# Ledger of designs, part 11: peptides against a protein of PDB entry 4U39

Target 1, 302 residues: chain A of PDB entry 4U39
Amino acid sequence: SIKVIGVGGGGNNAVNRMIENEVQGVEYIAVNTDAQALNLSKAEVKMQIGAKLTRGLGAGANPEVGKKAAEESKEQIEEALKGADMVFVTAGMGGGTGTGAAPVIAQIAKDLGALTVGVVTRPFTFEGRKRQLQAAGGISAMKEAVDTLIVIPNDRILEIVDKNTPMLEAFREADNVLRQGVQGISDLIATPGLINLDFADVKTIMSNKGSALMGIGIATGENRAAEAAKKAISSPLLEAAIDGAQGVLMNITGGTNLSLYEVQEAADIVASASDQDVNMIFGSVINENLKDEIVVTVIATG

## One batch from the design tools (peptide; aimed at target 1 I286)

Design b1_p10_7_s2 (made by RFdiffusion4, then SolubleMPNN; from b1_p10_7, 7 letters changed)
Fold by OpenDDE base, seed 4:
Structure b1_p10_7_s2 (fold): chain B 302 residues (1-302), chain A 10 residues (1-10)
Amino acid sequence: as target 1 above (302 residues)
Amino acid sequence: MKILYYEVRK
């Protein structure tokens, strides 16, 4: 089974966005120290952590409170994660609960033998230096606790949205990019396409790989496969070129008109931008909602 | 049915 755990405010907003976009084949768990915020979660499973420590009043933007809250609730986290083959831990780094609790939850998932993938955001520069410093500590702790850590640099989201985008919409786009990171992997396992991957294929690319980068490309029209692939490998979300990656996981998602030729064309473009010795795997997914759109997601590991 | 986890056990 695949479990997605949203940790703290940003992680829970991302989980809500996943549920709203009908991401299939996953179990959703919302984790928070704030009981009122947790009540607003759309997840089927809701877990209040650190009830004794915080009394449901949240972590006060303190990562040490988030950490201790997850430690207090360890047995409950273990019970909720039991039997998962794969666990996604999603959070906004720089806060209290997400930054502190996500590494603890990830370690619990890893210790249970699940393939543990972190999908986290680095805060926007406008959130201030304190958030950036807290996020750096949380990201460091996540690296030790996961098999693969996808870090989304929120400042790069500002390069793909309109310059007049309100701050609240920039956070919504961060939630959407977190969704795309989880869905881009989970769909390869859970959703049939023209080329299916198994869990063992994904496990081979993602086990003990450390940091990963994600690129996304979307295109329409006659050259949509090539354009989507080119956008993915040149995505602002990639803090580095994919040529240095030891592993590449590619998802090619299209509508019912997606062809094997388009899948191969997109794969060839990503392969040409990667090292010759790269372990590249690719899968295709059919999403009837995309119609004429192709979405290429590239995850570079190593 | 939504499941809520609090303190000690389910």
Scores: peptide ipSAE 0.024, ipTM 0.566, DockQ to the pose 0.020
OpenDDE base, seeds 1, 2, 3, 5: peptide ipSAE 0.000, 0.023, 0.019, 0.021; ipTM 0.384, 0.471, 0.539, 0.588; seeds 1, 2 fail the geometry check

Design b1_p10_7_s3 (made by RFdiffusion4, then SolubleMPNN; from b1_p10_7, 6 letters changed)
Fold by OpenDDE base, seed 1:
Structure b1_p10_7_s3 (fold): chain B 302 residues (1-302), chain A 10 residues (1-10)
Amino acid sequence: as target 1 above (302 residues)
Amino acid sequence: MKILYFEVRR
């Protein structure tokens, strides 16, 4: 089974966005120290952590409180994650609960033998230096606790949105990019395709790979497949080029008019931008909601 | 939703 665990406010906003976009074949778990915020989650499973420590009042933007809250609730987290083959841990780094609890939850998932993938955001620079420093500590702790860690630099979202985008919409776009990171991988596993990917192949590409880079490309029109693939491999979300990556996961999502030629063209572009000896897994997804859009998601590991 | 998977092992 695949489980997605949202940790703290940012992680739970991302999980709500995943549920609203009907990400299939995954179980959703919301974790928070704030009981009022947790009640607003759309997840089926809601877990309050650190009830004795925090009394449900949250972590006070302190990562050490978030860490201790997850440690207090270890047995409950273990029971909720039990029997998962794969666990996505999603959080906004820089806060109290997400920054402190997400590494503890990731370690619990890994110790249970699940393929553990972190999908986390760096705070925007405008959120202040304290959040950036807290996020750096949380990301360092996540690297040790996961098989693969996707880090989304929120400041790079400002390069893909309109300059007049309200701050609230920039946070919604961060939640959407977290959704795309989880969905881009989960769709490759959870949905039966023409060629079933063995979970063992995904595990080979993602196990003990450390930091991963994520690129997203969206396009419409006659050359939409090539344009979406080119945008994905040159995405502002990529902190580096994918040419040195040991593994690549590619998702090509389109409407009912997605052709085999478009899938091949997009795959060839990503493969040509990667190392010759790269282990590449790609999947194509038909989403009726995309109409004329193609979305290419690239995750580079190693 | 229909999904078409292709594995490119290079």
Scores: peptide ipSAE 0.028, ipTM 0.601, DockQ to the pose 0.672
OpenDDE base, seeds 2, 3, 4, 5: peptide ipSAE 0.021, 0.020, 0.020, 0.019; ipTM 0.541, 0.532, 0.492, 0.567

Design b1_p10_7_s4 (made by RFdiffusion4, then SolubleMPNN; from b1_p10_7, 6 letters changed)
Fold by OpenDDE base, seed 1:
Structure b1_p10_7_s4 (fold): chain B 302 residues (1-302), chain A 10 residues (1-10)
Amino acid sequence: as target 1 above (302 residues)
Amino acid sequence: MKILYFEVRK
């Protein structure tokens, strides 16, 4: 089974966005120290952590409180993650609960033998230096606790949205990018394709790889597949080129009119931007909601 | 939803 665990406010907003976009074949768990915020989660499983420590009042933006809250609730987290083959841990780094609890939860998932993938955000620079420093510590701890860690630099979202985008919409786009990272991988496993990717192929590419980069490309029109692939490999979300990656996961999602030619064209572009010895797996997804859009998600590991 | 998987083993 695949489980997605949202940790703290940012992680739970991302999980809500995943549920609203009907990401299939995954179980959702919302984790928070704030009981009032947790009640707003759309997840089926809601877990309050650190009830004795925090009394449900949250972590006070302190990562050490988030860490201790997850440690207090270890047995409950273990029971919720039991029997998962794969666990996504999603959080907004820089806060109290997400920054402190997400590494503890990731380690619990890894110790249970699940393929453990972190999908986390760095705070925007405008959230201030304290959040950036707390996020750096949380990301370092996540890297030790996961098989693969996807880090989304929120400041790079400002390069893909309109300059007049309200701050609230920039946070919604961060939640959407977290959704795309989880969905881009989960769709490769949870939905039967023309060629069934076995979980062992995904595990080979993602196990003990450390940091991963994610690129996203969206396009419409006659050359939409090539344009989406080119946008994905040149995505502002990529902090480096994918040419040095040892592994690549590619998801090509389109409407009911997605052709085999478009899938091949997009795959050839990503493969040409990757090392010759790269282990590349790709999946194609039909999403009726995309109509004329193609979405290419590239995850580079190693 | 139908998913088409292709493995490119280089």
Scores: peptide ipSAE 0.024, ipTM 0.539, DockQ to the pose 0.646
OpenDDE base, seeds 2, 3, 4, 5: peptide ipSAE 0.021, 0.012, 0.008, 0.017; ipTM 0.516, 0.464, 0.403, 0.503

Design b1_p10_8 (made by RFdiffusion4)
Pose (drawn by RFdiffusion4):
Structure b1_p10_8 (pose): chain A 294 residues (1-190, 197-206, 209-302), chain P 10 residues (1-10)
Amino acid sequence: SIKVIGVGGGGNNAVNRMIENEVQGVEYIAVNTDAQALNLSKAEVKMQIGAKLTRGLGAGANPEVGKKAAEESKEQIEEALKGADMVFVTAGMGGGTGTGAAPVIAQIAKDLGALTVGVVTRPFTFEGRKRQLQAAGGISAMKEAVDTLIVIPNDRILEIVDKNTPMLEAFREADNVLRQGVQGISDLIALDFADVKTIMKGSALMGIGIATGENRAAEAAKKAISSPLLEAAIDGAQGVLMNITGGTNLSLYEVQEAADIVASASDQDVNMIFGSVINENLKDEIVVTVIATG
Amino acid sequence: LSVKSFSVTL
C-alpha cells in the first residue's frame, strides 16, 4: 500500500507522467488548491484542498496559502492517506501548493507512520527569486516532514537536455525526472520497509542515466552516477538505492556491470537497495536510477 | 513490470 501524492502543479504533472508511464503498484492522489489544474490530473483520487480558502482558484504561488489550504483539508488528507505503508509526496517547490501543502501532507503521512518520501523539484533558477526563495523555504520544510526527501534540482535539467530545448520541454523534463524519481523507488516495491526505511535521513540526491546500444548498462550507470541531477559525490552517501530498468533483453551481465559501476563509486560498506526491473515497453533503452542518501 | 534481480545490503 504505497501512495504517490502529487501536490500542487509540480506533483500534478509528475503523477500524470507516472500514470502516463503506467507506473504500477501505487495509488495516486493528486492534491491541489487549483480546481482547474487538478481536473487535469489523471489521478483516480483528486483531492481539492483549501476549497474553502482558495475556492478552487489555487494558492497563487503563496506557500502560506498552500499550507493553510492543506491545514484546512487536514482531515480529508489523513482519510486519503490512512492505510498507506508508504507515501510519496511529490511536488514542485517554489509554488504555493507544492511548496506549502506538501510538507503538511508529507508530515501527515509521516505521522500516519507511512514511510514518507518526498520527491520534489527545486525550481529552475530562471523561475526567479520568488520561486527560488519559496522552494528553499519549502524544501527546508519538506525535510522536517519526510523520512527521505529526494530533491531534484531543475537547474540541472538544463545541463542534461540539449542547450536549445525550449522552456516548455525543460519543464516537461522536470516532470519526467520527478516521475523518474518516484518510479525509481516505487518499481522496487511492486520487502521489509525497514530495509528501505533504513535507507530513508537527511536530504537525498538522485541521478539518472539512459543509454542504448552495445555498451549501454555501463553507459547508463556511468551517466547515472555522474548525472547533473546527482550534485554530490556518491562516496559521500551513507545509503544508496539503485534501480536498473531495461527491456526483456536486460542481462545480468548488463545489470551487474552497471551495479559494479555504481558500487565502485559508492563507499564499500554502503547500505544498498538495488533492483533491476524489466520494462517491456523498453527496447534497447536502459535506465539507471540512482538515489543517494548522505 | 517484473523484477530481474533484487538485493539489499545492510

Design b1_p10_8_s1 (made by RFdiffusion4, then SolubleMPNN; from b1_p10_8, 6 letters changed)
Fold by OpenDDE base, seed 1:
Structure b1_p10_8_s1 (fold): chain B 302 residues (1-302), chain A 10 residues (1-10)
Amino acid sequence: as target 1 above (302 residues)
Amino acid sequence: MKIFSFEVRL
């Protein structure tokens, strides 16, 4: 089974966005120290952590409170994760609960033998230096606790959105990018297709790889596959080129009109941007909601 | 929603 755990406010917003976009084949768990915020989760499983420590009042933007809250609730987390083959831990780094609890939850998942993938955001620079420093500490702790850690730099989202984009929409786009990172992997495993990736193939690319980069490209029109692939490999979300990656996971998602030629064209573009010795895995997904759009997600590991 | 996955092993 695949489990997605949203940790703290940002992680829970991302999980809500995943549920709203009908990401299939995954179980959703919302984790928070704030009981009022947790009640707003759309997840079926809602877990309050650190009830004794915080009394449901949240972590006060302190990562040490988030950490201790997850440690207090270790047995409940273990029970909720039991029997998972794969666990996604999603959080907005820089806060109290997400920054402190996500590494603890990830370590519990890894210790249970699940393939553990972190999908986390760096805060925007405008959220202030304190959040950036807290996020750096949380990301370092996540890197030790996961098999693969996808880090989304929120400041790079400002390069792909309009300059007049309201702050609230920039946060919604961060939640959407977190969704795309989880869905880009989960659909390859959970979605029955004409050619399925087995979980063993995904595990080979993602197991004990450390930090990963994610690129996303979306396009429409006659050259949509090539354009989406080019946008993915040149994505502002890629803090480095994919050429030095030891592994590449590619998802090509289109509507019912997605052709094998378009899949091959997109795969060839990503392959040409990667090292010759790279372990590449390609999946294609048909999503009826995309109509004329193609979405290419590239995850570079190593 | 019918989601079809295709693996293209290059």
Scores: peptide ipSAE 0.016, ipTM 0.485, DockQ to the pose 0.443
OpenDDE base, seeds 2, 3, 4, 5: peptide ipSAE 0.012, 0.000, 0.010, 0.015; ipTM 0.498, 0.384, 0.466, 0.498

Design b1_p10_8_s2 (made by RFdiffusion4, then SolubleMPNN; from b1_p10_8, 7 letters changed; failed a check: a repeat of another design)
Amino acid sequence: MKIFYFEVRL

Design b1_p10_8_s3 (made by RFdiffusion4, then SolubleMPNN; from b1_p10_8, 7 letters changed)
Fold by OpenDDE base, seed 2:
Structure b1_p10_8_s3 (fold): chain B 302 residues (1-302), chain A 10 residues (1-10)
Amino acid sequence: as target 1 above (302 residues)
Amino acid sequence: MKIFAFDVRL
């Protein structure tokens, strides 16, 4: 089974966005130290952590409180993650609960023998230096606790949105990018297709790989596949080029009119931007809601 | 939903 665990405010917003976009074949778990915020989760499983420590009042933006809250609730987290083959741990880094609890939850998932993937955001620079420093500590702890860690640099989202985009919409786009990172992988495994990747292929590329980079491209029109692939490999979300990656996961998602030619054209572009010895796996997904849009997600590991 | 997965061993 695949489980997605949203940790703290940002992780739970991302999980809500996944549920709203009908991400299939995954079980959703919402974790928070704030009981009021947790009640707003759409997840089937809602877990309050650190109830004795925090009394449901949240972590006060302190990562050490988030850490201790997850440690207090270890047995509950173990029971919720038990029997998962894969666990996505999603969080906004820089806060109290997400930054402190996500590494503890990831370690619990890994110790249970699940393929453990972190999908986390770095805070925007406008959230201030304290959040950036807390996020750096949380990301460092996540690297040790996961098989693969996808880090989304929120400041790079400002390069893909309009300059007049309200701060609240920039956070919604961060939640959407977290969704795309989880869905780009989970769809390769959980969605019945003409060719399914087995979980062993994904496990080979993602096990003990450390940091991963994610690029996303969206396009429409006659050259939409090529344009989406080019946008994905040149995505502002990529902090480096994918040419040095040991493994690449590619997802191409389109409407019912997605052709095999478009899938091949997009795959060839991503392969040409990768190392010759790269282990590349790719999947294509049909989503009737995309109509004329193609979405290419690239995850580079190693 | 149709998924195509190709292992491209280059």
Scores: peptide ipSAE 0.025, ipTM 0.503, DockQ to the pose 0.548
OpenDDE base, seeds 1, 3, 4, 5: peptide ipSAE 0.024, 0.008, 0.022, 0.017; ipTM 0.531, 0.380, 0.538, 0.524

Design b1_p10_8_s4 (made by RFdiffusion4, then SolubleMPNN; from b1_p10_8, 7 letters changed)
Fold by OpenDDE base, seed 1:
Structure b1_p10_8_s4 (fold): chain B 302 residues (1-302), chain A 10 residues (1-10)
Amino acid sequence: as target 1 above (302 residues)
Amino acid sequence: MKIFYFDVKL
C-alpha cells in the first residue's frame, strides 16, 4: 500500500489539495499538533500528536516541540504506517510541527521497511530568516531519515507564477507543486498502465538516493509534449541540471487524446538531457480532467 | 483513467 502523510499546517494543506484533485491509489493521513487545524483536514485518518506536550495548541513554531510530539506518539505513528510498502512524508519546512515531526515520522516509516519519500517545501524568503534557518535544520534531518528527499524551493514558484499573484495563491501553488511531486510518483505505481512498472524498479531508483530534484512542465497545442518536456528539464524548481542524475523518474500525463508519439517525443527529450548511464523509468497517465494539456513531471535522483 | 507505463531501460 501507498500512504501519504501530511505533517503540520503545510503538509495538511498539500494533502487536502491531493484529495481535492482525486489522487488515486493512496491512503491519506493528516498529522498535526494543532487539534483545531487537524479538524479541517479532508483525510480519513487524522492523528493528533503530542497531546500531552502541546494540549492540542500546536508547536508554537518550535521544531523541538514538533519533534517531541512525534516521539510521544511513536506507537500511534507505527500502527498507522504498518503494512505500507511506500510512504510519502509531505511538509512545509520552517514551522514547528512539520519541521520537527516530519523527520521522526520518516524515520519510523523507514524503520518499518517502507520506501520512504520526503516531499517538502523550503519557505519563501519573505517568511523571514528564522523560518529559513529552521527549514534548513529540518531538511538536513529529513535527508538522513528518508530514501529520497524532494525539496521544493518556494522562491522558485515565484518564477512560474505571475508577478501580481497574491501571497495566498503563491501558497496554494506550493501545495499544488507538493501534490504534483507525490502524484507524479504515486501514479507510476498505484494505477495500472499499458506497461506496468513494478514496485521493485521504483524502489531501485529511489532507495537510499538522498536529495532529489523535481521539474514540472505544462503545455498545450501541437508541440505540447516536446514543450512540456523542455519546460520540465529546464524548470525553475530544478536547482541543478538533470545531466548528473543517477536515476530519473518521468511521468507524462495527458487527456484521452494523448498519443504514443507524444509520449515518445517527451521521453526522448528527457533521455537526451540525462546521462547515458542513467536509470530512467517513465510512465504515462491519462487524466480525463486534462483537456488539451500535457503535464511532464521529472524527478532526478542521485 | 487509463495509465500507460513505459519502462525504458536505457
Scores: peptide ipSAE 0.017, ipTM 0.473, DockQ to the pose 0.656
OpenDDE base, seeds 2, 3, 4, 5: peptide ipSAE 0.014, 0.008, 0.015, 0.000; ipTM 0.476, 0.470, 0.493, 0.463

## One batch from the design tools (peptide; aimed at target 1 Q264 A267 V285 I286)

Design b1_p11_1 (made by RFdiffusion4)
Pose (drawn by RFdiffusion4):
Structure b1_p11_1 (pose): chain A 294 residues (1-190, 197-206, 209-302), chain P 11 residues (1-11)
Amino acid sequence: SIKVIGVGGGGNNAVNRMIENEVQGVEYIAVNTDAQALNLSKAEVKMQIGAKLTRGLGAGANPEVGKKAAEESKEQIEEALKGADMVFVTAGMGGGTGTGAAPVIAQIAKDLGALTVGVVTRPFTFEGRKRQLQAAGGISAMKEAVDTLIVIPNDRILEIVDKNTPMLEAFREADNVLRQGVQGISDLIALDFADVKTIMKGSALMGIGIATGENRAAEAAKKAISSPLLEAAIDGAQGVLMNITGGTNLSLYEVQEAADIVASASDQDVNMIFGSVINENLKDEIVVTVIATG
Amino acid sequence: SSVLEFHTGTY
């Protein structure tokens, strides 16, 4: 019983993307102050929060509103989260609802005893000062409210995509990366949570590599461990979760070869949760998701 | 989806 909660617009898209990618084994909850944007969620459960406060008009990039909105819906949320063994709280930081409400929601989930993993994006630098400041204040709050917070620096999306990809696609990729963050873990729970719990505090950074071809598992792993999303050296990690995903042509040669690359770059006595998952919708593509904690 | 390999602990 793992629940992925998209909070605000940032999470709304990630949840959509997760659903779009048919990520299995999770119950999705889209939570928003913005009734209009919420009605775009492909989530079966659409929770409008702060209905009294925001009247479906959203938080206006005011985290305080997203917070008060979440506090207002404190009871509605717990109801939706009760029974969750694990709650992914996925949101965009810098907003109002995502920045405000996610800590409230993730804290509720944490109090509910669920393994609370918050997976959020820090706003692109270009989103400006307000976005940066609010997320920083928000990411700071997400850390206090989750067991593990995987923070995806959107600015690093721009290093990854072609220098000329339009902004719309840059935001879109941030959504996918958020989805890639949650799927990277949720695919490994579809197992004693104390395992993953022991891997889940402090902040967490993740990396992704995608590759195709003859030498792809290594290409993917190398890209994953060196990825711009992954800002710090993995040898600094106390725990590392690795996810290898490929087509039905995923060989153990490829799997270990990528595992060896990720392992050698990690500390030798590192605790590790490693999985490889077959995605029939993949052909020659392989995706390594690496999440380091410490 | 299916899991091909899973491991926990020290590598």

Design b1_p11_1_s1 (made by RFdiffusion4, then SolubleMPNN; from b1_p11_1, 5 letters changed)
Fold by OpenDDE base, seed 3:
Structure b1_p11_1_s1 (fold): chain B 302 residues (1-302), chain A 11 residues (1-11)
Amino acid sequence: as target 1 above (302 residues)
Amino acid sequence: MKILYFHTGVY
């Protein structure tokens, strides 16, 4: 089974966005120290952590409170994650609950023998230096607690959105990028198809790889496959080129009109941008909600 | 390059 656990406010918003986009074949868990915020989750499983420590009043933007809250609730987290083959831990780093609890939850998942993937955001620079410093500490702790850690630099989202985009919409786009990171992987595993990916091959690419980079490309029109692939490998979300990666996961998602030619063209572009000795997994997904759009997600590991 | 399995998913 695949479980997605959203930790704190940003993680729970990302999980809500995943549920709203009908990400298939995954179980959703929402975790928070704030009981009122947790009640707004769409997840079937809602877990309040640190009930004794916080009384459901949240972590007060303190990562140490988030950490201790997860430690207090360790047995409940273990029970909720038990039997998962893969666990996605999603959080907005820089806050109290997400920053402190996400590494603890990730370690619990890893200790249970799940393939543990972190998908987290760095805060925007405008959220202030304190959040950025807290996020750096949380990301460092996540690296040790996961098999693969995808870090989304929120400031790079400002390069892909319109300059007039309201601050609230920039946060919604961060939640959407978190969704795309989880879905880009989960769809390769959990979406039933004519050719199913072996979970052992995903483990080979993602186990004990540390930090990963994610690129996303979206395009429409006659050259949409090539343009989406080019945008993915040159994505502002990539902090480096993918040519040094030991592993690449590629998802090509399109509507019912996605052709085999378009899939091959996009795969060839990503392959040509990758090292010749890279282990590449690629998959295609048909999503009927995509009309003329192709979405290419590239995750580079190692 | 080892291209490992092409997954075809349908939503």
Scores: peptide ipSAE 0.129, ipTM 0.775, DockQ to the pose 0.124
OpenDDE base, seeds 1, 2, 4, 5: peptide ipSAE 0.047, 0.114, 0.118, 0.117; ipTM 0.630, 0.756, 0.769, 0.758; seed 1 fails the geometry check

Design b1_p11_1_s2 (made by RFdiffusion4, then SolubleMPNN; from b1_p11_1, 5 letters changed)
Fold by OpenDDE base, seed 3:
Structure b1_p11_1_s2 (fold): chain B 302 residues (1-302), chain A 11 residues (1-11)
Amino acid sequence: as target 1 above (302 residues)
Amino acid sequence: MKILYFHTGKY
């Protein structure tokens, strides 16, 4: 089974966005120290952590409170994660709960023997220096606690959105990028298809790989597959080129009109931008909600 | 390049 655990406000917003986009074949868990915020989750499983410590009033933007809250609730987290083959831990870094609790939850998942993937954001520069410093500590702790850590630099989202994009929409785009990171992987495993990916191959690419980079490309029109692939490998979300990666996961998602030619063209572009000795997994997904759009997600590991 | 398995999924 695949579990997606959203930790704190940003993680819970990302989980809500995943549920709204009908990401299939995953169980959703919302975790928070704020009981009122947790009630707004769309997740089936809602877990309040650190009830004694926080009394449901949240972590007060303190990562140490988030950490201690997860430690207080360790047995409950273990029970909720038990029997998962894969666990996605999603959080916005820089806050109290997400920054402090996500590494503890990730370690619990890993100790249970799940393939543990972190998908987290760095805060925007405008959120202030304190959040950036807290995020750096949380990301460092996540690296030790996961098999693979995808870090989304929120400031790079400002390069892909319109300059007039309201601040609230920039946060929604961060939640959407978190969704795309989880979905890009989960769809390769959990979406029923004519050809199923072996979960053992995903484990080979993602187990004990440390930091990973994610690129996303979206395009429409006659050359949409090639354009989406080119946008993915040159994505502002990539802090480095993919040519140095030991492993690449590629997802191409399109509507019912996605052709085999388009899949091959996109795969050839990503392959040509990768090292010759790279272990590449690629998959195609048909999503009827994508009419004329192709979405290419590239995750580079190692 | 070893292309490991092609997944075809449909929602």
Scores: peptide ipSAE 0.159, ipTM 0.804, DockQ to the pose 0.124
OpenDDE base, seeds 1, 2, 4, 5: peptide ipSAE 0.023, 0.068, 0.013, 0.120; ipTM 0.536, 0.728, 0.509, 0.764

Design b1_p11_1_s3 (made by RFdiffusion4, then SolubleMPNN; from b1_p11_1, 6 letters changed)
Fold by OpenDDE base, seed 3:
Structure b1_p11_1_s3 (fold): chain B 302 residues (1-302), chain A 11 residues (1-11)
Amino acid sequence: as target 1 above (302 residues)
Amino acid sequence: MKILYFHVGKY
């Protein structure tokens, strides 16, 4: 089974966005120290952590409170994650709960023998220096606790959105990028298909790989496959080129009109931008909600 | 390049 655990406000917003986009074949868990915020989750499983420590009033933007809250609730987290083959831990870094609790939850998932993937954001520069420093500590702790850590630099989202994009929409785009990172992987495993990916191959690419980079490309029109692939490998979300990666996961998602030619064209572009000795997993997914769009997600590991 | 596997999923 695949579990997606959203930790704190940003993680819970990302989980809500995943549920709204009908990401299939995953169980959703919402975790928070704020009981009122947790009630707004769309997740089936809602877990309040650190009830004794926080009394449901949240972590006060303190990562040490988030950490201690997860430690207080360890047995409950273990029970909720038990029997998962894969666990996605999603959080916005820089806050109290997400920054402090996500590494503890990730370690619990890993200790249970799940393939543990972190998908987290760095805060925007405008959120202030304190959040950036807290995020750096949380990301460092996540690296030790996961098999693979995808870090989304929120400031790079400002390069892909319109300059007039309201601040609240920039946060929604961060939640959407978190969704795309989880979905890009989960769809390769959990989407029923004509050809199923072996979970053992995903484990080979993602187990004990440390930091990973994610690129996303979206395009429409006659050359949409090539354009989406080119946008993915040159994505502002990539802090480095993919040519140094030991492993690449590629998802090509399109509507019912996605052709085999388009899949091959996109795959050839990503392959040509990758190292010759790279272990590549690629998959195609038909999503009827994508009318004329192709979405290419590239995850570079190692 | 070793292409390990091709997944073809449908929602």
Scores: peptide ipSAE 0.203, ipTM 0.829, DockQ to the pose 0.133
OpenDDE base, seeds 1, 2, 4, 5: peptide ipSAE 0.064, 0.146, 0.144, 0.161; ipTM 0.653, 0.785, 0.796, 0.794; seed 1 fails the geometry check

